# Designs tried in a protein design run: peptides against a protein of PDB entry 6JX3. Part 2

Target 1, 85 residues: chain A of PDB entry 6JX3
Amino acid sequence: AEFRLRPEISVAQTDYGMVLLDGRSGEYWQLNDTAALIVQRLLDGHSPADVAQFLTSEYEVERTDAERDIAALVTSLKENGMALP

## One batch from the design tools (peptide; made by RFdiffusion4, then SolubleMPNN)

Design b1_p8_2_s4 (from b1_p8_2, 5 letters changed)
Fold by OpenDDE base, seed 4:
Structure b1_p8_2_s4 (fold): chain B 85 residues (1-85), chain A 8 residues (1-8)
Amino acid sequence: as target 1 above (85 residues)
Amino acid sequence: MFKGTIEV
């Protein structure tokens, strides 16, 4: 399924990195650069497999590590009410 | 409210 943020979530680029803001609750999260990169690519329509390949080829991250981290991040974003199920 | 930093 397509990775999408919930409609109330806004993306902001700040001096400290990517921020996700819930416009209804006022809650916000900061992402580190790697998390932001993953989110950006997913939002651009790349699959988790595409992102894993990207991390392995461009950042020399082990495939298993990339897959695990992407899956954990996506799960976290869904559980924290940022991404749609 | 700041909820925290999400890191990979």
Scores: peptide ipSAE 0.694, ipTM 0.945, DockQ to the pose 0.943
Fold by OpenDDE base, seed 2:
Structure b1_p8_2_s4 (fold): chain B 85 residues (1-85), chain A 8 residues (1-8)
Amino acid sequence: as target 1 above (85 residues)
Amino acid sequence: MFKGTIEV
């Protein structure tokens, strides 16, 4: 299924990195550069498989590790109320 | 409120 943020979540680019802000609660999370890259690509419509291939090529991450990292990130975003299930 | 950093 398509990766989507919850409607109350906004994306901000800061000097410290990408931030996801909940406009209702005022809670926000900062993403490190790799996490931000994954989120950006998913929001652009790339599949997790596309992102895994990208990480393999750009960061010399093993395919299995890339897939696990992406899955863990998506799970975290859903559990923290940032991404739709 | 800052909740934390999500890191990969």
Scores: peptide ipSAE 0.685, ipTM 0.945, DockQ to the pose 0.960
Fold by OpenDDE base, seed 3:
Structure b1_p8_2_s4 (fold): chain B 85 residues (1-85), chain A 8 residues (1-8)
Amino acid sequence: as target 1 above (85 residues)
Amino acid sequence: MFKGTIEV
């Protein structure tokens, strides 16, 4: 299914990096650059497989590691109430 | 409130 943020979640770019903000609660999370890149690519409609390929080309990361990292990140975002199931 | 840092 298409990766989407929950409607109350906003994306903000700060001097320290990408932030996901819950507009109802005021809770926010900081993403490191790699996590931000994955989220941005997924929101743009790229598949996890597309993102994994991108990561292997951009960083010295094994394909299997990239796939696991993406899956773990997506799971975390869903469990933390930022992404839709 | 700050909840944490998400890293890959």
Scores: peptide ipSAE 0.694, ipTM 0.945, DockQ to the pose 0.954
Fold by OpenDDE base, seed 1:
Structure b1_p8_2_s4 (fold): chain B 85 residues (1-85), chain A 8 residues (1-8)
Amino acid sequence: as target 1 above (85 residues)
Amino acid sequence: MFKGTIEV
């Protein structure tokens, strides 16, 4: 399925990087640069496999590590109510 | 409210 944020979640850029804001609760999360990159590519319509390939080719991350990082991030975003299941 | 930092 396509990666999508929940409708109440907004993306904002701050001096410290990407932030995801829940407009209903006012809760927000800071993303580090790698997490932000993954989210941006997923939102642009790239598959997790595409993102893994991108990380391996551009940032010298091992394929297995990239796949685990993406999976962990997506899980976290779903568990924290930011991404749709 | 700040919930935390998500890192990869």
Scores: peptide ipSAE 0.692, ipTM 0.945, DockQ to the pose 0.947

Design b1_p8_3_s1 (from b1_p8_3 with S1M H8R)
Fold by OpenDDE base, seed 4:
Structure b1_p8_3_s1 (fold): chain B 85 residues (1-85), chain A 8 residues (1-8)
Amino acid sequence: as target 1 above (85 residues)
Amino acid sequence: MPSITRLR
């Protein structure tokens, strides 16, 4: 149930935002600010529901859009080898 | 909208 990065993934902060690096493959991905915010809150132990509420209340995102965006991002992070299943 | 971009 807990969102976690794979152990080979490291987080770097760059001038262009958050980057996730795979120490084994050498692949890396840049997150935009919204994606970085979602990942940070999930890693801090907030549930997807908590994050959706946060986006609606603080960032003027519609609830349905927030839920869809979080789900899509988490799926992408898992499928691209950054997050644990 | 959140996005991820593969860097090469």
Scores: peptide ipSAE 0.664, ipTM 0.944, DockQ to the pose 0.867
Fold by OpenDDE base, seed 2:
Structure b1_p8_3_s1 (fold): chain B 85 residues (1-85), chain A 8 residues (1-8)
Amino acid sequence: as target 1 above (85 residues)
Amino acid sequence: MPSITRLR
């Protein structure tokens, strides 16, 4: 399934990194650089598998760890109201 | 490891 943000969520690039802002509630979340990279690539249309491959090359992480990281992040983004289910 | 932090 395609990764998408909820319609009320906007993305801001700040000096401190990527921030996701809920335009309705005013809640916002800071992503660390790894999370931001994952989100950016998913939003650009890359599959989780593509992102995992990218992480293994860029961050020298094991494939299994990359896959777990992506899955956990996506779950968190959904559970915290930022991404569509 | 990826992380998110609520800022509000």
Scores: peptide ipSAE 0.659, ipTM 0.944, DockQ to the pose 0.900
Fold by OpenDDE base, seed 1:
Structure b1_p8_3_s1 (fold): chain B 85 residues (1-85), chain A 8 residues (1-8)
Amino acid sequence: as target 1 above (85 residues)
Amino acid sequence: MPSITRLR
């Protein structure tokens, strides 16, 4: 399934990185550079497998670690109401 | 690793 943000979520770029803002609750979350990179690529239509390959190339992480990192982030974004299930 | 931080 395609990764999508919930319709009430806005993306903002700040001097401190990517921020996701919930326009209904007013909650907002800052993403570190790795999280922002993952979200950007997923939103651009890359698969989790594509993103994992990208992370292994750019950050010298093990493939299994990249896959776990992506899965954990996506889960967190869903659980915190930022991404659609 | 990726991280998200709740602000406010």
Scores: peptide ipSAE 0.665, ipTM 0.944, DockQ to the pose 0.893
Fold by OpenDDE base, seed 3:
Structure b1_p8_3_s1 (fold): chain B 85 residues (1-85), chain A 8 residues (1-8)
Amino acid sequence: as target 1 above (85 residues)
Amino acid sequence: MPSITRLR
């Protein structure tokens, strides 16, 4: 399924990195650079497999670690109310 | 490692 943010979530670029803001609750979350990169690529329509390949090249991480990192991030974004199930 | 941090 396509990775999507919840409709109440807005994206802001700050001096400290990407921030996701919940327009209903007022809660907001900062993403580190790696998380922001993953989210950006997923929102652009890249598959988790595409993103994993990208991470292995950019950050010199093992493929299995990249896959776990992406899965863990997506889970966190869903559990914390930022991404749709 | 990707991370998210809730801001208060």
Scores: peptide ipSAE 0.667, ipTM 0.944, DockQ to the pose 0.870

Design b1_p8_3_s2 (from b1_p8_3, 3 letters changed)
Fold by OpenDDE base, seed 2:
Structure b1_p8_3_s2 (fold): chain B 85 residues (1-85), chain A 8 residues (1-8)
Amino acid sequence: as target 1 above (85 residues)
Amino acid sequence: MPAITRLR
């Protein structure tokens, strides 16, 4: 299934990094640079496999670690109400 | 590692 944010979530770029804002609750989350990169690529339609390959090539992350990190981030985004299931 | 931080 395609990775998608919930309709109430807005993306903002700040001096401190990417922020996801829930327009209904007013809660917002800051992403570190690695999380922002993953989210951007997933929203652009790249698969988790594509993102894992990108991380291994550009950021010296082992393939298994990249796959685990992406899965953990996606889970966190869903559990915290930012991404659709 | 990717991280998210709740700001409020």
Scores: peptide ipSAE 0.643, ipTM 0.942, DockQ to the pose 0.934
Fold by OpenDDE base, seed 1:
Structure b1_p8_3_s2 (fold): chain B 85 residues (1-85), chain A 8 residues (1-8)
Amino acid sequence: as target 1 above (85 residues)
Amino acid sequence: MPAITRLR
């Protein structure tokens, strides 16, 4: 399934990086640069596999670690009400 | 590693 944010979530860019804001609860989350990169690429329609390949090339991480990192982030975004299931 | 931090 395509990665999508919940409709109440807004993306903001700050001096400290990407922030996701829940317009209903008022909760907001800052993403570090790696998380922001993953979210941006997923929102652009790249698959988790494409993102993993990108991370291995840009950050010299092992493929398995990149895949785990993406899966963990996506899980966190879903569990915290930012991404659709 | 990717990280998210709840802000208040």
Scores: peptide ipSAE 0.647, ipTM 0.942, DockQ to the pose 0.869
Fold by OpenDDE base, seed 3:
Structure b1_p8_3_s2 (fold): chain B 85 residues (1-85), chain A 8 residues (1-8)
Amino acid sequence: as target 1 above (85 residues)
Amino acid sequence: MPAITRLR
């Protein structure tokens, strides 16, 4: 399934990085640069496999670690109410 | 390592 944010979530760019804001609760989360990059690529329609390949090149991360990192982030975004199931 | 941080 396509990675999507929940409809109440807004994306903001700040001096400190990407922030996701829940317009209903007022809760908001900061993403570090790696998390922001993954989210941006997924929202642009890249597959987790495409993102993993990108991370291996950009950050010199092992493929297995990149795949695990993406999966963990996506899970966290879903569990914390930012991404759709 | 990707990270998210709840802001208060």
Scores: peptide ipSAE 0.652, ipTM 0.943, DockQ to the pose 0.868
Fold by OpenDDE base, seed 4:
Structure b1_p8_3_s2 (fold): chain B 85 residues (1-85), chain A 8 residues (1-8)
Amino acid sequence: as target 1 above (85 residues)
Amino acid sequence: MPAITRLR
């Protein structure tokens, strides 16, 4: 399934990086640069496998670490109400 | 490692 943010989530770019804002609760989350990169690529329609390959090829991240990082981030985004299930 | 931080 396509990775998508919940419709109430807004994306903002700040001096400290990407921020996700929940327009209903008022909660907001800062993403570090790696998380922002992953989210951007997923939102652009890249699969988790594509993103893992990208991290290994372009950012010298081990494949297993990239896969775990992506999975953990996606889970966190879903659990914290930012991404659709 | 990717990280998300809840802001308050």
Scores: peptide ipSAE 0.644, ipTM 0.942, DockQ to the pose 0.873

Design b1_p8_4_s1 (from b1_p8_4, 3 letters changed)
Fold by OpenDDE base, seed 3:
Structure b1_p8_4_s1 (fold): chain B 85 residues (1-85), chain A 8 residues (1-8)
Amino acid sequence: as target 1 above (85 residues)
Amino acid sequence: MPQITRLR
C-alpha cells in the first residue's frame, strides 16, 4: 500500500526541520532529520524496504534496526493522525 | 532513531 498523509496535513520546511501541520486541529509535529528523510522517500514512492536499504547504505545502521525504525515511525504517524491507515 | 515531537 502507498504511504500517504491525511488530506488535512500540510508539510512545511522550517529552520528547525520538517513540520507536519493539521489544518483542522491546528496541531503540528516536528520531525527530526531521520524521520524527515524516511517520510520524504516514502512520499516519493519508495517502499519501506527501499528506505531501509538507503539508510543502511548512507548511515551506519543495521538492516534490522532500519526496518524496525521505519515501521515504528509509520505506526506513530498513523496513530497521531498524520498518515492514512 | 527517527523522532516526532508534538509542538504547541
Scores: peptide ipSAE 0.687, ipTM 0.946, DockQ to the pose 0.883
Fold by OpenDDE base, seed 2:
Structure b1_p8_4_s1 (fold): chain B 85 residues (1-85), chain A 8 residues (1-8)
Amino acid sequence: as target 1 above (85 residues)
Amino acid sequence: MPQITRLR
């Protein structure tokens, strides 16, 4: 399924990295550079597999670790109400 | 490793 943010979530670029803001609750989260990269690629329509390949090529991360990291991040974003199920 | 941090 396509990765999408919830409609109440806005994205801001800050000097400290990507921030996701919930316009309803006022809660917001900062993403580190790796998380921001994953989210950006997913929002651009890349599959988790595409993102994993990207991470392996650019950051010299093992494929299994990249896949795990992406899955964990996506789960966290869903559980914290930032991404749609 | 990807990280998210809840801000206040």
Scores: peptide ipSAE 0.677, ipTM 0.945, DockQ to the pose 0.864
Fold by OpenDDE base, seed 1:
Structure b1_p8_4_s1 (fold): chain B 85 residues (1-85), chain A 8 residues (1-8)
Amino acid sequence: as target 1 above (85 residues)
Amino acid sequence: MPQITRLR
């Protein structure tokens, strides 16, 4: 399934990194560089497998760790109301 | 490791 943000979520680039803002609740979350990279790649239409391959090449992360990290982040973004189920 | 931090 395509990774999508909820329609009320806005992406802001700040001096501190990527921020996701819920325009209805006013809640917002800062992403670290790794989380921002994953979100950007997923929003660009890359699969979780493509993102895992990218992380293994760019950050010397083990494939299994990259896959786990992506899955955990996507789950967190869904549970915190930022991404569509 | 990817991290998200709730801002207040």
Scores: peptide ipSAE 0.682, ipTM 0.946, DockQ to the pose 0.876
Fold by OpenDDE base, seed 4:
Structure b1_p8_4_s1 (fold): chain B 85 residues (1-85), chain A 8 residues (1-8)
Amino acid sequence: as target 1 above (85 residues)
Amino acid sequence: MPQITRLR
């Protein structure tokens, strides 16, 4: 299934980066630039594998680290109620 | 490394 945010989650661009806001709970989360980039690419329809390749080729991230980081981020986004399962 | 920080 495609990566999707929960319908109650809004994306805000701030001077300090991307923020995800839960319109129901009022909780909000700041993403650093790397997390924001991953989320943006996933939302654009890129697979985790595509994103890992992109990080490896464009940002000099080791493939294993990119794969781990993407998986951990996606898990965190799901567990914290930002992304759909 | 990607990071998320809860602000509330």
Scores: peptide ipSAE 0.687, ipTM 0.947, DockQ to the pose 0.928

Design b1_p8_4_s2 (from b1_p8_4, 3 letters changed)
Fold by OpenDDE base, seed 3:
Structure b1_p8_4_s2 (fold): chain B 85 residues (1-85), chain A 8 residues (1-8)
Amino acid sequence: as target 1 above (85 residues)
Amino acid sequence: MPRITRLR
């Protein structure tokens, strides 16, 4: 399934990195650079497998750790109301 | 490691 943000979520770039803003609640979340990179690649239509391969090539991260990190981030984004199920 | 942080 395609990774998508909820329609009420806006993306902003700040001096502190990527921020996701909920336009209904006014709540917002900062992503660190690794989380921002994963979200950007997923929103561009890359699969979790493509993103894991990208992380292993750009960073000294094991494939299994990259896959776990992506899965955990996607779960967190869904649970905190930022991503669609 | 990827991280999200709630802001206020």
Scores: peptide ipSAE 0.682, ipTM 0.947, DockQ to the pose 0.882
Fold by OpenDDE base, seed 2:
Structure b1_p8_4_s2 (fold): chain B 85 residues (1-85), chain A 8 residues (1-8)
Amino acid sequence: as target 1 above (85 residues)
Amino acid sequence: MPRITRLR
């Protein structure tokens, strides 16, 4: 399934990294650079597998760790009301 | 490791 943010979520780029803002609740979250990179690539239409391959090459992480990191982040974004299920 | 931090 395509990774999508909820329609009330706005993306902002800050000096401290990517921020996701819920325009209804006023709640917002900062992403570190790794999380921002994953979100950006997923929003650009890359599959989790493509993102895992990218992380493996860019950060010299194990493929299994990249896959877990992506899955955990996506779960967190869904659970915290930023991403659509 | 990816991290998200709730801001206030």
Scores: peptide ipSAE 0.675, ipTM 0.946, DockQ to the pose 0.888
Fold by OpenDDE base, seed 4:
Structure b1_p8_4_s2 (fold): chain B 85 residues (1-85), chain A 8 residues (1-8)
Amino acid sequence: as target 1 above (85 residues)
Amino acid sequence: MPRITRLR
C-alpha cells in the first residue's frame, strides 16, 4: 500500500526541521532530518526498499539498520495517528 | 536513526 499521511495531518517546514501537525488534536510532531528524509521519499512514491537503498548509498547506513529504522518510523507514524494504516 | 518527538 502507498504511504500516506492522514487527512488531518499538515506538514510544515521549520527552522528546527519538518513538523507534522494534527489539525484535530492540535499536537505537533517534530521529525529529525533522517525521519524527514524518509517521510519525504515515501510521500514521493518511493518504496521502503528504495528508501533503504538510498540511505545505504548516500548516508553510509548499513542495509539492515536502514530497513529496521524505516519500519520502526512507519510503525511510529501509524501508531501516533500521522500515517494511514 | 530517525526520530519523532511530540511537542505540546
Scores: peptide ipSAE 0.678, ipTM 0.946, DockQ to the pose 0.868
Fold by OpenDDE base, seed 1:
Structure b1_p8_4_s2 (fold): chain B 85 residues (1-85), chain A 8 residues (1-8)
Amino acid sequence: as target 1 above (85 residues)
Amino acid sequence: MPRITRLR
C-alpha cells in the first residue's frame, strides 16, 4: 500500500530537522535525519524495499536492520496518528 | 536508527 500522511499532518523543515505537525491537535513530532530520509523516500513513492536498499548503500546498514527500522518507523507513524493505516 | 520525538 502507498505510504501517506493523514490529511491533517503537515511537513515542516526546521533548524532542528523535519517536523510533522497535526493541524487539528497542534501536536508535532521531530524526526531525526534517518527518519526524515525514510519518510521523504516513502512519500516520493519508493517502496519499503527500495528504501531498505538505499539505506544499505548510503549508511552501511545491514539489509535486515534497515527493513526492521523502516517497519518500526512506519508502525510508529501510524500509531501516533501521523500516517494513514 | 530512525527516531521520532514528540515535541510539547
Scores: peptide ipSAE 0.678, ipTM 0.946, DockQ to the pose 0.890

Design b1_p8_4_s3 (from b1_p8_4 with S1M S8R)
Fold by OpenDDE base, seed 4:
Structure b1_p8_4_s3 (fold): chain B 85 residues (1-85), chain A 8 residues (1-8)
Amino acid sequence: as target 1 above (85 residues)
Amino acid sequence: MPAITRLR
């Protein structure tokens, strides 16, 4: 399934990086640069496998670490109400 | 490692 943010989530770019804002609760989350990169690529329609390959090829991240990082981030985004299930 | 931080 396509990775998508919940419709109430807004994306903002700040001096400290990407921020996700929940327009209903008022909660907001800062993403570090790696998380922002992953989210951007997923939102652009890249699969988790594509993103893992990208991290290994372009950012010298081990494949297993990239896969775990992506999975953990996606889970966190879903659990914290930012991404659709 | 990717990280998300809840802001308050």
Scores: peptide ipSAE 0.644, ipTM 0.942, DockQ to the pose 0.875
Fold by OpenDDE base, seed 1:
Structure b1_p8_4_s3 (fold): chain B 85 residues (1-85), chain A 8 residues (1-8)
Amino acid sequence: as target 1 above (85 residues)
Amino acid sequence: MPAITRLR
């Protein structure tokens, strides 16, 4: 399934990086640069596999670690009400 | 590693 944010979530860019804001609860989350990169690429329609390949090339991480990192982030975004299931 | 931090 395509990665999508919940409709109440807004993306903001700050001096400290990407922030996701829940317009209903008022909760907001800052993403570090790696998380922001993953979210941006997923929102652009790249698959988790494409993102993993990108991370291995840009950050010299092992493929398995990149895949785990993406899966963990996506899980966190879903569990915290930012991404659709 | 990717990280998210709840802000208040």
Scores: peptide ipSAE 0.647, ipTM 0.942, DockQ to the pose 0.870
Fold by OpenDDE base, seed 2:
Structure b1_p8_4_s3 (fold): chain B 85 residues (1-85), chain A 8 residues (1-8)
Amino acid sequence: as target 1 above (85 residues)
Amino acid sequence: MPAITRLR
């Protein structure tokens, strides 16, 4: 299934990094640079496999670690109400 | 590692 944010979530770029804002609750989350990169690529339609390959090539992350990190981030985004299931 | 931080 395609990775998608919930309709109430807005993306903002700040001096401190990417922020996801829930327009209904007013809660917002800051992403570190690695999380922002993953989210951007997933929203652009790249698969988790594509993102894992990108991380291994550009950021010296082992393939298994990249796959685990992406899965953990996606889970966190869903559990915290930012991404659709 | 990717991280998210709740700001409020």
Scores: peptide ipSAE 0.643, ipTM 0.942, DockQ to the pose 0.935
Fold by OpenDDE base, seed 3:
Structure b1_p8_4_s3 (fold): chain B 85 residues (1-85), chain A 8 residues (1-8)
Amino acid sequence: as target 1 above (85 residues)
Amino acid sequence: MPAITRLR
């Protein structure tokens, strides 16, 4: 399934990085640069496999670690109410 | 390592 944010979530760019804001609760989360990059690529329609390949090149991360990192982030975004199931 | 941080 396509990675999507929940409809109440807004994306903001700040001096400190990407922030996701829940317009209903007022809760908001900061993403570090790696998390922001993954989210941006997924929202642009890249597959987790495409993102993993990108991370291996950009950050010199092992493929297995990149795949695990993406999966963990996506899970966290879903569990914390930012991404759709 | 990707990270998210709840802001208060």
Scores: peptide ipSAE 0.652, ipTM 0.943, DockQ to the pose 0.869

Design b1_p8_5_s1 (from b1_p8_5 with H1P A7S)
Fold by OpenDDE base, seed 4:
Structure b1_p8_5_s1 (fold): chain B 85 residues (1-85), chain A 8 residues (1-8)
Amino acid sequence: as target 1 above (85 residues)
Amino acid sequence: PFAGTLSV
């Protein structure tokens, strides 16, 4: 299924990295560079498999680690109300 | 408010 942020979530690029802001609650989350990269690619329409391959090829991350990291991040984004289920 | 950091 397509990865999408909830409509109330805004993306901000800061000098400190990507920030996701909930316009309703005012809560915001900071992403480190790798998390931001994953989110960016997912939002661009790449599948988790695409992103895993990207990480393995570009950053020499083990495939299983990449898959786990992506899955964990997506889960966190959903559970914290940033991404649609 | 700041809610947390997501890192990979």
Scores: peptide ipSAE 0.691, ipTM 0.944, DockQ to the pose 0.935
Fold by OpenDDE base, seed 3:
Structure b1_p8_5_s1 (fold): chain B 85 residues (1-85), chain A 8 residues (1-8)
Amino acid sequence: as target 1 above (85 residues)
Amino acid sequence: PFAGTLSV
């Protein structure tokens, strides 16, 4: 399924990295560079499998670790009200 | 407010 942020969530690029801002609550989350890269690629329409392959090919990340980390991140984004189910 | 850091 297509990965999408909730409509109230905005993406901001800061000197400290990517930030996700909830325009309703004012809550914001900072993403480290790897998490930001995953989110960016998912938002661009790449599947989790695509992202896992990308991380394995472009960075020294094991495939199984990439798959697990992506799944965990997506779950967190949904559970924390940032991404649509 | 700051809600936290998401890291992979």
Scores: peptide ipSAE 0.693, ipTM 0.945, DockQ to the pose 0.928
Fold by OpenDDE base, seed 2:
Structure b1_p8_5_s1 (fold): chain B 85 residues (1-85), chain A 8 residues (1-8)
Amino acid sequence: as target 1 above (85 residues)
Amino acid sequence: PFAGTLSV
């Protein structure tokens, strides 16, 4: 249940925001600021529940919406080969 | 190559 990136994935900070780069294929994805914050907190060891609480407190997002958004993002990261299952 | 944007 620990969130981890695949070994070939690198995190880069650009002038346009966070980018996740696949070192094997060269494929990269841009994250908006909220998505980047979620990924950063998950990588720091916070649980999805921790992140949901963070979003509700910091951005006035409803808890249900935060939970859904986090789950959707994690699913996308796994399906697109960035995060380990 | 650029693959897309992930946003919340």
Scores: peptide ipSAE 0.689, ipTM 0.944, DockQ to the pose 0.956
Fold by OpenDDE base, seed 1:
Structure b1_p8_5_s1 (fold): chain B 85 residues (1-85), chain A 8 residues (1-8)
Amino acid sequence: as target 1 above (85 residues)
Amino acid sequence: PFAGTLSV
């Protein structure tokens, strides 16, 4: 299944990192660098498995932890109205 | 408005 942001959500780069902005409500969320990396790779068409492998190579993270982190972030993005179900 | 931080 393709990971996609909702149509009203924009990605902005700030001095403090990646921000997701709802153009209708003005509500925005700040992402730390690891969360931003996950979102960027998913939007580029990489699978969660691809992203997990990338995280384990880029950071000292166990594969299981990477998979859990990705799943938790995706859930948050969907539940907070940023990503399509 | 600022809604929060998402972090990993």
Scores: peptide ipSAE 0.690, ipTM 0.944, DockQ to the pose 0.964

